# Ledger of designs, part 29: peptides against a protein of PDB entry 1Y0J

Target 1, 39 residues: chain A of PDB entry 1Y0J
Amino acid sequence: EARECVNCGATATPLWRRDRTGHYLCNACGLYHKMNGQN

## One batch from the design tools (peptide; aimed at target 1 E4 Y24 H33)

Design b2_p30_3_s1 (made by RFdiffusion4, then SolubleMPNN; from b2_p30_3, 15 letters changed)
Fold by OpenDDE base, seed 4:
Structure b2_p30_3_s1 (fold): chain B 39 residues (1-39), chain A 30 residues (1-30)
Amino acid sequence: as target 1 above (39 residues)
Amino acid sequence: MSEEERKRAEEIQRRNEEREEERRRLEELE
């Protein structure tokens, strides 16, 4: 029952993030989406 | 995001929510 990043499918990250709609992102994808406004 | 990417994200998010509910139920039993 591991959480999965909605962008890259990663199941492990130093920090779980959420996008504007509440989807879980790994730290790397969360930073990328935040910086580029993607999603 | 493309429509395909959005759909994939929604599917993953649904599984994430189901896993969170399961985890909470297990924690209540511990």
Scores: peptide ipSAE 0.235, ipTM 0.755, DockQ to the pose 0.705
OpenDDE base, seeds 1, 2, 3, 5: peptide ipSAE 0.221, 0.223, 0.233, 0.232; ipTM 0.745, 0.745, 0.752, 0.753

Design b2_p30_3_s2 (made by RFdiffusion4, then SolubleMPNN; from b2_p30_3, 23 letters changed)
Fold by OpenDDE base, seed 2:
Structure b2_p30_3_s2 (fold): chain B 39 residues (1-39), chain A 30 residues (1-30)
Amino acid sequence: as target 1 above (39 residues)
Amino acid sequence: LSPAEREAARRVEEANRRRRAEAAAAALAA
C-alpha cells in the first residue's frame, strides 16, 4: 500500500525525508531524528 | 516525538490498521 513513515506511520507529509539507512520518514520525524538521534 | 506528536502518530496508526484490515477483508471476499 502507500508509503509510510517508519517512525510514526504517517502516510502523508509535506516533505519526505530519509534516515541514514534509507528508510522513509515524514518531515516531523526526520527533523526529530536529526536533532536528537532518536524516535 | 513530543506528546502531541505521539498522540498524532497513534491516530495515524489506528487509521492505517483500519485500512489494512478493510483491504484484507476485501481481498478475502474477492
Scores: peptide ipSAE 0.112, ipTM 0.589, DockQ to the pose 0.119
OpenDDE base, seeds 1, 3, 4, 5: peptide ipSAE 0.105, 0.102, 0.107, 0.115; ipTM 0.586, 0.578, 0.584, 0.588; seed 5 fails the geometry check

Design b2_p30_3_s3 (made by RFdiffusion4, then SolubleMPNN; from b2_p30_3, 17 letters changed)
Fold by OpenDDE base, seed 3:
Structure b2_p30_3_s3 (fold): chain B 39 residues (1-39), chain A 30 residues (1-30)
Amino acid sequence: as target 1 above (39 residues)
Amino acid sequence: MTPEELERAREVEERNLERERRRRRELLER
């Protein structure tokens, strides 16, 4: 019943982000994805 | 974030997810 990062499965993060297709990412994975264009 | 930091984050969050799944099962069985 908890939101999960689609990249690492995190259920808690200081800031929820989204990828360009609207999938939820934790802050860490979202920043990595934005900076490198990779999961 | 470096690739090595992302890998460490993935391992931490996988363990957290496993703990949450276990806790949910224990609650449903009570």
Scores: peptide ipSAE 0.096, ipTM 0.588, DockQ to the pose 0.066
OpenDDE base, seeds 1, 2, 4, 5: peptide ipSAE 0.084, 0.084, 0.096, 0.083; ipTM 0.534, 0.552, 0.585, 0.550; seeds 1, 2, 5 fail the geometry check

Design b2_p30_3_s4 (made by RFdiffusion4, then SolubleMPNN; from b2_p30_3, 20 letters changed)
Fold by OpenDDE base, seed 5:
Structure b2_p30_3_s4 (fold): chain B 39 residues (1-39), chain A 30 residues (1-30)
Amino acid sequence: as target 1 above (39 residues)
Amino acid sequence: MSEEERERWERIRERNEARARAAAAAALAA
């Protein structure tokens, strides 16, 4: 089983990030959430 | 998020957590 971004479902990313509750985000979604505070 | 998106999020989260548990078990067995 492969890791997936909880937001977009991506299975590959240059850098895995985590949200405030520890769930995995791809780099793009992690940066988006950091900048905007929401999906 | 919608109900459908919440359920999708939960499925992905559980899969990620299962993967993390497997990785931790592998590390202990190494």
Scores: peptide ipSAE 0.157, ipTM 0.663, DockQ to the pose 0.449
OpenDDE base, seeds 1, 2, 3, 4: peptide ipSAE 0.120, 0.118, 0.139, 0.146; ipTM 0.620, 0.621, 0.647, 0.653

Design b2_p30_4 (made by RFdiffusion4)
Pose (drawn by RFdiffusion4):
Structure b2_p30_4 (pose): chain A 39 residues (1-39), chain P 30 residues (1-30)
Amino acid sequence: as target 1 above (39 residues)
Amino acid sequence: EEEREEEREEAEELREEREEEREEEREEEE
């Protein structure tokens, strides 16, 4: 609905986080890209 | 509409790239 997640596809996320590369990630897959550090 | 189409193409391309990387990692482990 809002956007297409590239890791899970869950559009029922409370908020969306954009990665530094410009991709759209949810509160789960987005958080992974932050906490993991790597890609 | 054009922006949404570009966002969907970019997301598809990233999913395909990551699938290829995971296939390569599994082949290296085998």

Design b2_p30_4_s1 (made by RFdiffusion4, then SolubleMPNN; from b2_p30_4, 15 letters changed)
Fold by OpenDDE base, seed 2:
Structure b2_p30_4_s1 (fold): chain B 39 residues (1-39), chain A 30 residues (1-30)
Amino acid sequence: as target 1 above (39 residues)
Amino acid sequence: EEERRRELEEARRLKEERAKREAELKELLE
């Protein structure tokens, strides 16, 4: 198994982020959605 | 009729999987 971003499916990122249940987001998707959520 | 039912079931599955991923995304951000 390869680790994948739950949003975009990317398998590589400079920083993996995890939710409370252990699912992974790439750095880009995590930051993008964080920024848009504050709009 | 059976083919139509199969297509609808596949569409439902795809929608559910997308909803799950979106919920997981929200879980990370909250």
Scores: peptide ipSAE 0.037, ipTM 0.503, DockQ to the pose 0.053
OpenDDE base, seeds 1, 3, 4, 5: peptide ipSAE 0.027, 0.032, 0.028, 0.033; ipTM 0.463, 0.482, 0.433, 0.444

Design b2_p30_4_s2 (made by RFdiffusion4, then SolubleMPNN; from b2_p30_4, 15 letters changed)
Fold by OpenDDE base, seed 5:
Structure b2_p30_4_s2 (fold): chain B 39 residues (1-39), chain A 30 residues (1-30)
Amino acid sequence: as target 1 above (39 residues)
Amino acid sequence: REEEERERRRAEEEKRRRREEEERRREELA
């Protein structure tokens, strides 16, 4: 199976991140969550 | 049987709600 971001469904990113539950996030969604909703 | 089905449904709904709450509060580790 292909890895995808659990937030936006992206299958490609410069850096894969993980959330506290172990789900994969793309770099952009990971940074968004880390910034508490700031863009 | 109907009581067991009601209990199973309640447990599934609680488990779903817990997962949805955990996902809503998801923070990035990296």
Scores: peptide ipSAE 0.138, ipTM 0.660, DockQ to the pose 0.050
OpenDDE base, seeds 1, 2, 3, 4: peptide ipSAE 0.113, 0.089, 0.103, 0.096; ipTM 0.615, 0.583, 0.606, 0.594

Design b2_p30_4_s3 (made by RFdiffusion4, then SolubleMPNN; from b2_p30_4, 15 letters changed)
Fold by OpenDDE base, seed 2:
Structure b2_p30_4_s3 (fold): chain B 39 residues (1-39), chain A 30 residues (1-30)
Amino acid sequence: as target 1 above (39 residues)
Amino acid sequence: EEERRRELERARRLKEERKKKEEEEKKKLE
């Protein structure tokens, strides 16, 4: 399975996250969204 | 905190590079 972050296109991350719509986010983008109030 | 900061900085750079590519592509299609 090849996952990619919907926000930055990263294919590798120490922790995969998902947004409210179920799309995959890398750990970094997931944290970035959380910091900017975009959950 | 340092690992989180490093990951956030990496994400920001990747996002900025992607945004720049999308903007260049949009400008090329105009």
Scores: peptide ipSAE 0.163, ipTM 0.670, DockQ to the pose 0.053
OpenDDE base, seeds 1, 3, 4, 5: peptide ipSAE 0.075, 0.074, 0.079, 0.076; ipTM 0.510, 0.510, 0.528, 0.513; seeds 1, 3, 4, 5 fail the geometry check

Design b2_p30_4_s4 (made by RFdiffusion4, then SolubleMPNN; from b2_p30_4, 17 letters changed)
Fold by OpenDDE base, seed 5:
Structure b2_p30_4_s4 (fold): chain B 39 residues (1-39), chain A 30 residues (1-30)
Amino acid sequence: as target 1 above (39 residues)
Amino acid sequence: SAERAAERARAAALRAERARRRAREAEELA
């Protein structure tokens, strides 16, 4: 099955990110949390 | 029932909290 962002459920992104435990985030969620601290 | 709804709500809250934590700790893969 398709990989998905653990925050928003997106299955496509220009750049996959990971947390320190290896779970996937889309680029948008990664950047959003970097800028705002949390969802 | 109210009990089932409460259980679903607690599960959703837990998932949301985990997602927030993961996003705060994001690293670029490549």
Scores: peptide ipSAE 0.093, ipTM 0.561, DockQ to the pose 0.049
OpenDDE base, seeds 1, 2, 3, 4: peptide ipSAE 0.079, 0.084, 0.089, 0.084; ipTM 0.522, 0.542, 0.555, 0.529

Design b2_p30_5 (made by RFdiffusion4)
Pose (drawn by RFdiffusion4):
Structure b2_p30_5 (pose): chain A 39 residues (1-39), chain P 30 residues (1-30)
Amino acid sequence: as target 1 above (39 residues)
Amino acid sequence: EEEEEEEEEEEEEEEEEEEEREEEREENAF
């Protein structure tokens, strides 16, 4: 609905987080790209 | 006639929403 997640596809996320590359990630997959540090 | 026009508008809207989702999925791909 809101956007297409590139890791899970869950659009029922409370908020969306954009990665530095410009991708759209959810609160789960987006948090992974922050906490992991790597890609 | 009014019901047929409404059904055509709904089908156009659904096609536009599918196309926008496909574009967003392509732009957001790794």

Design b2_p30_5_s1 (made by RFdiffusion4, then SolubleMPNN; from b2_p30_5, 19 letters changed)
Fold by OpenDDE base, seed 5:
Structure b2_p30_5_s1 (fold): chain B 39 residues (1-39), chain A 30 residues (1-30)
Amino acid sequence: as target 1 above (39 residues)
Amino acid sequence: AAAAEAARRRAEEEQARAARREEERARNAL
C-alpha cells in the first residue's frame, strides 16, 4: 500500500502533509496550497 | 464503448499532465 499526493500523484516526499479534508499532499504541493489556497 | 473509453483515457491523461504541472509549480514556488 503506497500513499500518494492527491494533487500531483507523487508517491515519495520528504514530508507528508494534509489538506483541509485530510487528504495527503506531498511537501511541495502542501506548501503550494498554503501559499496560493486550495488546489 | 470504445469511444467512451478513449474519452476517459484522454481525460485521465489531461489530469496527469495537469498534476505534473502543479507539482512543478509547487516545487518552483519553494
Scores: peptide ipSAE 0.236, ipTM 0.729, DockQ to the pose 0.035
OpenDDE base, seeds 1, 2, 3, 4: peptide ipSAE 0.142, 0.179, 0.102, 0.210; ipTM 0.642, 0.666, 0.588, 0.705; seed 2 fails the geometry check

Design b2_p30_5_s2 (made by RFdiffusion4, then SolubleMPNN; from b2_p30_5, 20 letters changed)
Fold by OpenDDE base, seed 5:
Structure b2_p30_5_s2 (fold): chain B 39 residues (1-39), chain A 30 residues (1-30)
Amino acid sequence: as target 1 above (39 residues)
Amino acid sequence: SEAEKAREERARAEAERAARAAAERAANAL
């Protein structure tokens, strides 16, 4: 089973980020959303 | 049938919306 970013579908990242309910984001998507406050 | 295709398209669209909503929830929790 491969972990995937729920936003972009990436299967590899330097750092997996996760929400409180266990959904995964790649580092890029997680930082992008955090820095820009966009969906 | 076209009715079957319509059901599958609706299901696919709903799955896509659910995935986008999940991404939003995850992003907002960081």
Scores: peptide ipSAE 0.088, ipTM 0.584, DockQ to the pose 0.042
OpenDDE base, seeds 1, 2, 3, 4: peptide ipSAE 0.084, 0.083, 0.086, 0.083; ipTM 0.555, 0.571, 0.578, 0.580; seed 1 fails the geometry check

Design b2_p30_5_s3 (made by RFdiffusion4, then SolubleMPNN; from b2_p30_5, 13 letters changed)
Fold by OpenDDE base, seed 3:
Structure b2_p30_5_s3 (fold): chain B 39 residues (1-39), chain A 30 residues (1-30)
Amino acid sequence: as target 1 above (39 residues)
Amino acid sequence: MERERREEEERRRRLEEEERRRREREENAL
């Protein structure tokens, strides 16, 4: 099964990130959430 | 039989540890 970003559905990224609830984010969405104080 | 079972169990433990370490790196990257 391909890992997907829970925010944008991307299946490929240079760096996978994980939120505080354990959901996978692509690098871009993970940085966006961090900068905006979102989970 | 017993050797093959042991080798499979060791392979499973290595994969579980690698997956744990990957998840910890992904969380710390956020």
Scores: peptide ipSAE 0.138, ipTM 0.620, DockQ to the pose 0.053
OpenDDE base, seeds 1, 2, 4, 5: peptide ipSAE 0.127, 0.123, 0.126, 0.123; ipTM 0.612, 0.606, 0.610, 0.604

Design b2_p30_5_s4 (made by RFdiffusion4, then SolubleMPNN; from b2_p30_5, 23 letters changed)
Fold by OpenDDE base, seed 5:
Structure b2_p30_5_s4 (fold): chain B 39 residues (1-39), chain A 30 residues (1-30)
Amino acid sequence: as target 1 above (39 residues)
Amino acid sequence: DAAEREAAARARAAAEAAARRAAEAAANAR
């Protein structure tokens, strides 16, 4: 199974991030979550 | 042998790179 962003389903990103629960986010969604606090 | 030592070194480097990426992902946690 490929790692996927839990927000957008992206399987590729220059930088993987994690949410507070340890789920993977792509760089873009990780930055979005830091800015907006939610999906 | 030398080939086994090189294979072990490559495996260690891969594991360290994976550990770094996992740490970077954790450090980027909210």
Scores: peptide ipSAE 0.093, ipTM 0.590, DockQ to the pose 0.053
OpenDDE base, seeds 1, 2, 3, 4: peptide ipSAE 0.069, 0.075, 0.062, 0.081; ipTM 0.532, 0.549, 0.522, 0.567

Design b2_p30_6 (made by RFdiffusion4)
Pose (drawn by RFdiffusion4):
Structure b2_p30_6 (pose): chain A 39 residues (1-39), chain P 30 residues (1-30)
Amino acid sequence: as target 1 above (39 residues)
Amino acid sequence: SELEELREEYLAAPPEKKEELWEEILELQE
């Protein structure tokens, strides 16, 4: 609906987080790219 | 959708191919 997640596809996220590369990630997969630090 | 197909390919791809797909997904999103 809102956007296509590149890790899970869950569009039912409370919010969307954009990565530094410019990708669209959810509150889950987006958080992983922050906490993990790496890609 | 094309993005969904690329996501499935990305999740099933080796790390070398994931870099290419990552860039392609970004271009498509723009």

Design b2_p30_6_s1 (made by RFdiffusion4, then SolubleMPNN; from b2_p30_6, 13 letters changed)
Fold by OpenDDE base, seed 2:
Structure b2_p30_6_s1 (fold): chain B 39 residues (1-39), chain A 30 residues (1-30)
Amino acid sequence: as target 1 above (39 residues)
Amino acid sequence: SELAKLREQYLSASPEEQEKLRKQILELEK
């Protein structure tokens, strides 16, 4: 199984990010959560 | 399963994504 964003389910992104517990986030969702103070 | 994956995504999703996932989950639970 391919890596996917835990927020939106995307399987491709210019930059993979991770939340504080190690789950992968696509770049867009990672930035969204960072900007909104979400982990 | 797909349903299990959606439920896990829901727990970490933003409010907007949660709404989309909620609808998908309800459909699969029928």
Scores: peptide ipSAE 0.090, ipTM 0.639, DockQ to the pose 0.089
OpenDDE base, seeds 1, 3, 4, 5: peptide ipSAE 0.086, 0.088, 0.075, 0.089; ipTM 0.621, 0.615, 0.606, 0.630

Design b2_p30_6_s2 (made by RFdiffusion4, then SolubleMPNN; from b2_p30_6, 12 letters changed)
Fold by OpenDDE base, seed 2:
Structure b2_p30_6_s2 (fold): chain B 39 residues (1-39), chain A 30 residues (1-30)
Amino acid sequence: as target 1 above (39 residues)
Amino acid sequence: SELAELREQYLKASPEEQKKLREKILELEK
């Protein structure tokens, strides 16, 4: 299966990020959550 | 449904991703 952002469902991004538990986030969501202190 | 899932994703998404999701939502609302 294709990688998917656990926040927005995106399947493509300039940079894949991961949260502390290993879930994949697209670049935009990863930065957004980091900046807003969201888990 | 796909529409319901997109709406939930929209609420959680960053502003940039919300823009993309909005287009998909509008298409499915037709």
Scores: peptide ipSAE 0.120, ipTM 0.681, DockQ to the pose 0.051
OpenDDE base, seeds 1, 3, 4, 5: peptide ipSAE 0.115, 0.075, 0.117, 0.100; ipTM 0.678, 0.603, 0.679, 0.661

Design b2_p30_6_s3 (made by RFdiffusion4, then SolubleMPNN; from b2_p30_6, 12 letters changed)
Fold by OpenDDE base, seed 2:
Structure b2_p30_6_s3 (fold): chain B 39 residues (1-39), chain A 30 residues (1-30)
Amino acid sequence: as target 1 above (39 residues)
Amino acid sequence: SELAELRAQYLAADPETQAVLREKILELER
């Protein structure tokens, strides 16, 4: 697997998330995105 | 290293992403 966060480039995270368009985000970026509606 | 990569990402990131990456960097520096 070569999954990476589309926002910060992280390749490992406790929990992979996805944005509204389906792109993968690390947990941290996903939470930020969710909270603020943006990366 | 992971830390070096994060620092590079930090410098290239927009302010919002920098805020996220800063936390990760601080964790690794401990």
Scores: peptide ipSAE 0.108, ipTM 0.662, DockQ to the pose 0.053
OpenDDE base, seeds 1, 3, 4, 5: peptide ipSAE 0.093, 0.097, 0.099, 0.096; ipTM 0.651, 0.653, 0.647, 0.650

Design b2_p30_6_s4 (made by RFdiffusion4, then SolubleMPNN; from b2_p30_6, 12 letters changed)
Fold by OpenDDE base, seed 4:
Parts: sequence; structure tokens; C-alpha cells
Structure b2_p30_6_s4 (fold): chain B 39 residues (1-39), chain A 30 residues (1-30)
Amino acid sequence: as target 1 above (39 residues)
Amino acid sequence: SELQELREQYLKASPEEQKVLREKILELEK
């Protein structure tokens, strides 16, 4: 199984991020959630 | 289902990802 963004399901990203609980997010979702106060 | 999962992801995703997800949703709804 490949790593997936827990938000959008993407399996590829220029930079993997993680939320405060350790779940993986793609770069785009990670930045989006950070800016909007989520995860 | 795959379709329902995509719909749920769509609501949470960033605008950029929403565009990609929307296309997938439309294809599965045919």
C-alpha cells in the first residue's frame, strides 16, 4: 500500500506533511489546514 | 463506496484538490 493524504487521498506530493496527530497530508492539504486552523 | 468517499474528500479538500476530485466524481456519476 502507498502512503495517502488523509484529506484528499493523493498518493504523491512534493512534500509530505503531518497533522498534529501524526496523520499524513500532502503539501497542499497540509498548508490549507494549517491556514484554516484544522488538524 | 468509492464515489461516496470521493464526495467526502471533496468537502474537506483545498480548492486545488477539489478540482481534481470533482472531475473524478463526475466520471463516476455517469
Scores: peptide ipSAE 0.107, ipTM 0.675, DockQ to the pose 0.054
OpenDDE base, seeds 1, 2, 3, 5: peptide ipSAE 0.104, 0.107, 0.063, 0.103; ipTM 0.669, 0.671, 0.525, 0.666

Design b2_p30_7 (made by RFdiffusion4)
Pose (drawn by RFdiffusion4):
Formats: structure tokens, C-alpha cells, sequence
Structure b2_p30_7 (pose): chain A 39 residues (1-39), chain P 30 residues (1-30)
């Protein structure tokens, strides 16, 4: 609905986070790209 | 995962092009 997640596809996320590369990620997959540090 | 990132980037480019075309049309109407 909102966007297409590139890790899970869950559009029922409370908020969306854009990665530094410009991709759209959810609160879950987006958080992973932050906490992991790597890609 | 990388394929999905590439597809998302393509969709983002299309959306930006469509927004630019709409803005040009609005300016011509003004």
C-alpha cells in the first residue's frame, strides 16, 4: 500500500525509513540496515 | 534482494519523471 519493502514486503509498518542509498525500508528491515551497519 | 533494490530504484525514477511532467504542465497553465 504505502511502499514495497525490499526485505519482507510488509506495508503495515508504523513508519517507513529511507536508507542512505535512497531505498525505502520499514521499521523492521530499516532498523536492520542501521543496527547491522553493513548492507 | 539486490534485484528488488534495482526494481525499487526504477519505480522511484518513474515517479520523479511523472512529478516533473505534472509541474511543467502546471507552469504552462499558469
Amino acid sequence: as target 1 above (39 residues)
Amino acid sequence: YEEKEEEQEEKEEEEEEEEEEEEEEEEEEE

Design b2_p30_7_s1 (made by RFdiffusion4, then SolubleMPNN; from b2_p30_7, 17 letters changed)
Fold by OpenDDE base, seed 3:
Structure b2_p30_7_s1 (fold): chain B 39 residues (1-39), chain A 30 residues (1-30)
Amino acid sequence: as target 1 above (39 residues)
Amino acid sequence: VEEKRRRQRERQREEERERERRERERRLRE
């Protein structure tokens, strides 16, 4: 079982984040959505 | 008739994918 970023499909990241529904995001995608509000 | 129905189904699928994308982007907002 490998965790994947629900945004970009990355399986490795320095820090796992979560979206508002609890899905896993890589650090880059989590920060991008937090700062820009869209993909 | 069949071609017109095919094109209508294709447009509906494109609109659905676009709505799903926008909803996904809204859900990914922390």
Scores: peptide ipSAE 0.082, ipTM 0.609, DockQ to the pose 0.026
OpenDDE base, seeds 1, 2, 4, 5: peptide ipSAE 0.070, 0.071, 0.069, 0.073; ipTM 0.554, 0.556, 0.552, 0.559

Design b2_p30_7_s2 (made by RFdiffusion4, then SolubleMPNN; from b2_p30_7, 17 letters changed)
Fold by OpenDDE base, seed 5:
Structure b2_p30_7_s2 (fold): chain B 39 residues (1-39), chain A 30 residues (1-30)
Amino acid sequence: as target 1 above (39 residues)
Amino acid sequence: REERRERQRRRLEEEERRREEERRRREREA
């Protein structure tokens, strides 16, 4: 099984997040999207 | 609207969790 961040392709993260569409984001990309108002 | 979006996210999360569990099961049985 390989879960990947839909933004950066990372397969490992200390915390998986989701965007507003339900797709997986790594912790870093999830925080980035939240701060930029993208998701 | 936020509560509705949160309910939608929870449903998607539960569906993906089930798909992941089914995939892991198939990978272990193979």
Scores: peptide ipSAE 0.040, ipTM 0.429, DockQ to the pose 0.082
OpenDDE base, seeds 1, 2, 3, 4: peptide ipSAE 0.039, 0.034, 0.035, 0.033; ipTM 0.428, 0.410, 0.415, 0.413

Design b2_p30_7_s3 (made by RFdiffusion4, then SolubleMPNN; from b2_p30_7, 17 letters changed)
Fold by OpenDDE base, seed 4:
Structure b2_p30_7_s3 (fold): chain B 39 residues (1-39), chain A 30 residues (1-30)
Amino acid sequence: as target 1 above (39 residues)
Amino acid sequence: VEEKKRAQLERQKRREEEERERRRREEELR
């Protein structure tokens, strides 16, 4: 059951985020997405 | 056979618990 970030492939993060399409992002990529609307 | 079924059920319960814990560390981008 390895979750990975769809943007950077990271398998570990302090907080997983889900985008509006339901894809998983690591905390860093999720914050970047939140700030810029895209990765 | 019953022991194997018991082990399968224990594995399912563990996976469900791991999924619940994984959801606690998940935030939706609003």
Scores: peptide ipSAE 0.302, ipTM 0.725, DockQ to the pose 0.031
OpenDDE base, seeds 1, 2, 3, 5: peptide ipSAE 0.268, 0.137, 0.283, 0.146; ipTM 0.717, 0.642, 0.728, 0.652

Design b2_p30_7_s4 (made by RFdiffusion4, then SolubleMPNN; from b2_p30_7, 17 letters changed)
Fold by OpenDDE base, seed 2:
Structure b2_p30_7_s4 (fold): chain B 39 residues (1-39), chain A 30 residues (1-30)
Amino acid sequence: as target 1 above (39 residues)
Amino acid sequence: VEKKKEEQRRRLEEERRRRERREEEERRRR
């Protein structure tokens, strides 16, 4: 199974991040979550 | 940033739905 972003379903990203619950986020979604506290 | 992220999410969801429909159609033809 290819790793995917739990927020947008992206399978490719320059940097994988995790949310506070340990789910995988793409770089863009992880930065957005960190800045806005929401998806 | 939010609008671009939402647009990217929508495009990926549309592609996923197209794949799922093709896989279901292929399973029905076997």
Scores: peptide ipSAE 0.101, ipTM 0.584, DockQ to the pose 0.040
OpenDDE base, seeds 1, 3, 4, 5: peptide ipSAE 0.084, 0.088, 0.080, 0.104; ipTM 0.536, 0.513, 0.542, 0.578; seeds 1, 3, 5 fail the geometry check

Design b2_p30_8 (made by RFdiffusion4)
Pose (drawn by RFdiffusion4):
Structure b2_p30_8 (pose): chain A 39 residues (1-39), chain P 30 residues (1-30)
Amino acid sequence: as target 1 above (39 residues)
Amino acid sequence: AKEAYIARLKALGYTDEEIASHVALWESHH
Protein backbone atom coordinates (compact mmCIF):
# COMPACT_ATOMS: atom_id res chain seq x y z
CA GLU A 1 0.00 0.00 0.00
CA ALA A 2 2.47 2.63 1.13
CA ARG A 3 5.61 1.28 -0.50
CA GLU A 4 7.26 -1.96 -1.53
CA CYS A 5 9.72 -3.39 0.97
CA VAL A 6 12.84 -4.93 -0.47
CA ASN A 7 13.35 -7.44 2.34
CA CYS A 8 9.90 -8.59 3.43
CA GLY A 9 7.30 -6.60 1.53
CA ALA A 10 5.38 -5.72 4.73
CA THR A 11 3.49 -2.53 4.03
CA ALA A 12 1.88 -2.60 7.48
CA THR A 13 4.83 -0.93 9.09
CA PRO A 14 4.25 1.96 11.61
CA LEU A 15 6.76 4.05 9.70
CA TRP A 16 9.07 3.89 6.74
CA ARG A 17 12.81 4.57 6.87
CA ARG A 18 14.83 5.54 3.85
CA ASP A 19 18.37 4.18 3.51
CA ARG A 20 21.27 6.37 2.55
CA THR A 21 21.24 4.93 -0.96
CA GLY A 22 17.68 6.21 -1.28
CA HIS A 23 15.77 3.00 -0.85
CA TYR A 24 12.50 2.65 1.08
CA LEU A 25 12.65 0.27 4.02
CA CYS A 26 10.25 -0.48 6.92
CA ASN A 27 10.81 -0.31 10.65
CA ALA A 28 12.18 -3.82 10.59
CA CYS A 29 14.26 -4.20 7.43
CA GLY A 30 15.23 -0.49 7.78
CA LEU A 31 16.47 -1.03 11.28
CA TYR A 32 18.61 -3.91 10.11
CA HIS A 33 20.46 -1.70 7.62
CA LYS A 34 21.20 0.67 10.50
CA MET A 35 22.12 -1.80 13.27
CA ASN A 36 24.06 -4.16 10.97
CA GLY A 37 26.01 -1.25 9.58
CA GLN A 38 26.81 -3.13 6.44
CA ASN A 39 24.52 -3.91 3.51
CA ALA P 1 9.36 -13.27 -9.17
CA LYS P 2 11.46 -10.40 -10.47
CA GLU P 3 8.83 -9.47 -13.03
CA ALA P 4 6.10 -9.49 -10.33
CA TYR P 5 8.28 -7.29 -8.08
CA ILE P 6 8.85 -4.79 -10.93
CA ALA P 7 5.14 -4.78 -11.67
CA ARG P 8 4.41 -3.83 -8.01
CA LEU P 9 6.99 -1.02 -8.19
CA LYS P 10 5.44 0.31 -11.40
CA ALA P 11 1.96 0.14 -9.88
CA LEU P 12 3.18 2.23 -6.94
CA GLY P 13 4.57 4.88 -9.28
CA TYR P 14 8.26 4.26 -8.99
CA THR P 15 10.55 5.93 -11.56
CA ASP P 16 12.71 3.78 -13.86
CA GLU P 17 15.78 4.81 -11.79
CA GLU P 18 14.09 3.91 -8.54
CA ILE P 19 12.93 0.59 -9.99
CA ALA P 20 16.45 -0.30 -11.18
CA SER P 21 17.95 0.54 -7.80
CA HIS P 22 15.25 -1.28 -5.86
CA VAL P 23 15.44 -4.38 -8.08
CA ALA P 24 19.25 -4.52 -7.56
CA LEU P 25 18.82 -4.27 -3.80
CA TRP P 26 15.98 -6.83 -3.83
CA GLU P 27 18.13 -9.28 -5.87
CA SER P 28 21.03 -8.90 -3.38
CA HIS P 29 18.76 -10.01 -0.52
CA HIS P 30 16.93 -12.82 -2.46

Design b2_p30_8_s1 (made by RFdiffusion4, then SolubleMPNN; from b2_p30_8, 12 letters changed)
Fold by OpenDDE base, seed 4:
Structure b2_p30_8_s1 (fold): chain B 39 residues (1-39), chain A 30 residues (1-30)
Amino acid sequence: as target 1 above (39 residues)
Amino acid sequence: EVEAFRARLRALGYSEEEIAAALAYWESLH
């Protein structure tokens, strides 16, 4: 079973993040959400 | 500032495809 970013579908990232609902985000998507106030 | 974020991602070595994906808004989440 492979983990994937719920936003872009990426399966590899230098740092896995999670959104406020607990779903996994890649580093890039997580940073974008952080920038827009969506942890 | 979207452009500042884009520039940072480029500096971190992300591809243009990855950057484009990162710019998707929360409403596009699964």
Scores: peptide ipSAE 0.089, ipTM 0.608, DockQ to the pose 0.042
OpenDDE base, seeds 1, 2, 3, 5: peptide ipSAE 0.053, 0.087, 0.085, 0.078; ipTM 0.498, 0.602, 0.599, 0.587

Design b2_p30_8_s2 (made by RFdiffusion4, then SolubleMPNN; from b2_p30_8, 12 letters changed)
Fold by OpenDDE base, seed 5:
Structure b2_p30_8_s2 (fold): chain B 39 residues (1-39), chain A 30 residues (1-30)
Amino acid sequence: as target 1 above (39 residues)
Amino acid sequence: EEEAFVARLRALGYSDEEIAAALAAWKSRH
């Protein structure tokens, strides 16, 4: 029932982020995608 | 469980491509 990052599968993160389609990413993956223009 | 994971993502509106990527990540950690 726990939330998971769709990119890496992490279930814990300091900050949950979401991509433009509303899918959840952990903080690290969200920042990575943002840096690479994929958020 | 793998099937439950996929079903959850599908219900949340993820595309097949996104589900495939998420599943690969899931398998690497489980």
Scores: peptide ipSAE 0.140, ipTM 0.663, DockQ to the pose 0.222
OpenDDE base, seeds 1, 2, 3, 4: peptide ipSAE 0.130, 0.108, 0.108, 0.124; ipTM 0.627, 0.616, 0.596, 0.644

Design b2_p30_8_s3 (made by RFdiffusion4, then SolubleMPNN; from b2_p30_8, 12 letters changed)
Fold by OpenDDE base, seed 1:
Structure b2_p30_8_s3 (fold): chain B 39 residues (1-39), chain A 30 residues (1-30)
Amino acid sequence: as target 1 above (39 residues)
Amino acid sequence: AEEEFVARLRALGYSDEEIAAALAYWQSLH
């Protein structure tokens, strides 16, 4: 399986992040969610 | 492709509810 951001569908990112439940997010979405207290 | 996006999320273990939310956002960006 190829990894992709569960939020925006990106398949490549400078840094893969994970939310509190382990879902993969691209760097941008991960930072956004963290900033807004999401995931 | 949208169908590939959904398929990958499902294969990664995401629930239908989570996929629906992700798909909605994906659609707004693509």
Scores: peptide ipSAE 0.106, ipTM 0.611, DockQ to the pose 0.257
OpenDDE base, seeds 2, 3, 4, 5: peptide ipSAE 0.068, 0.063, 0.090, 0.088; ipTM 0.527, 0.512, 0.601, 0.618

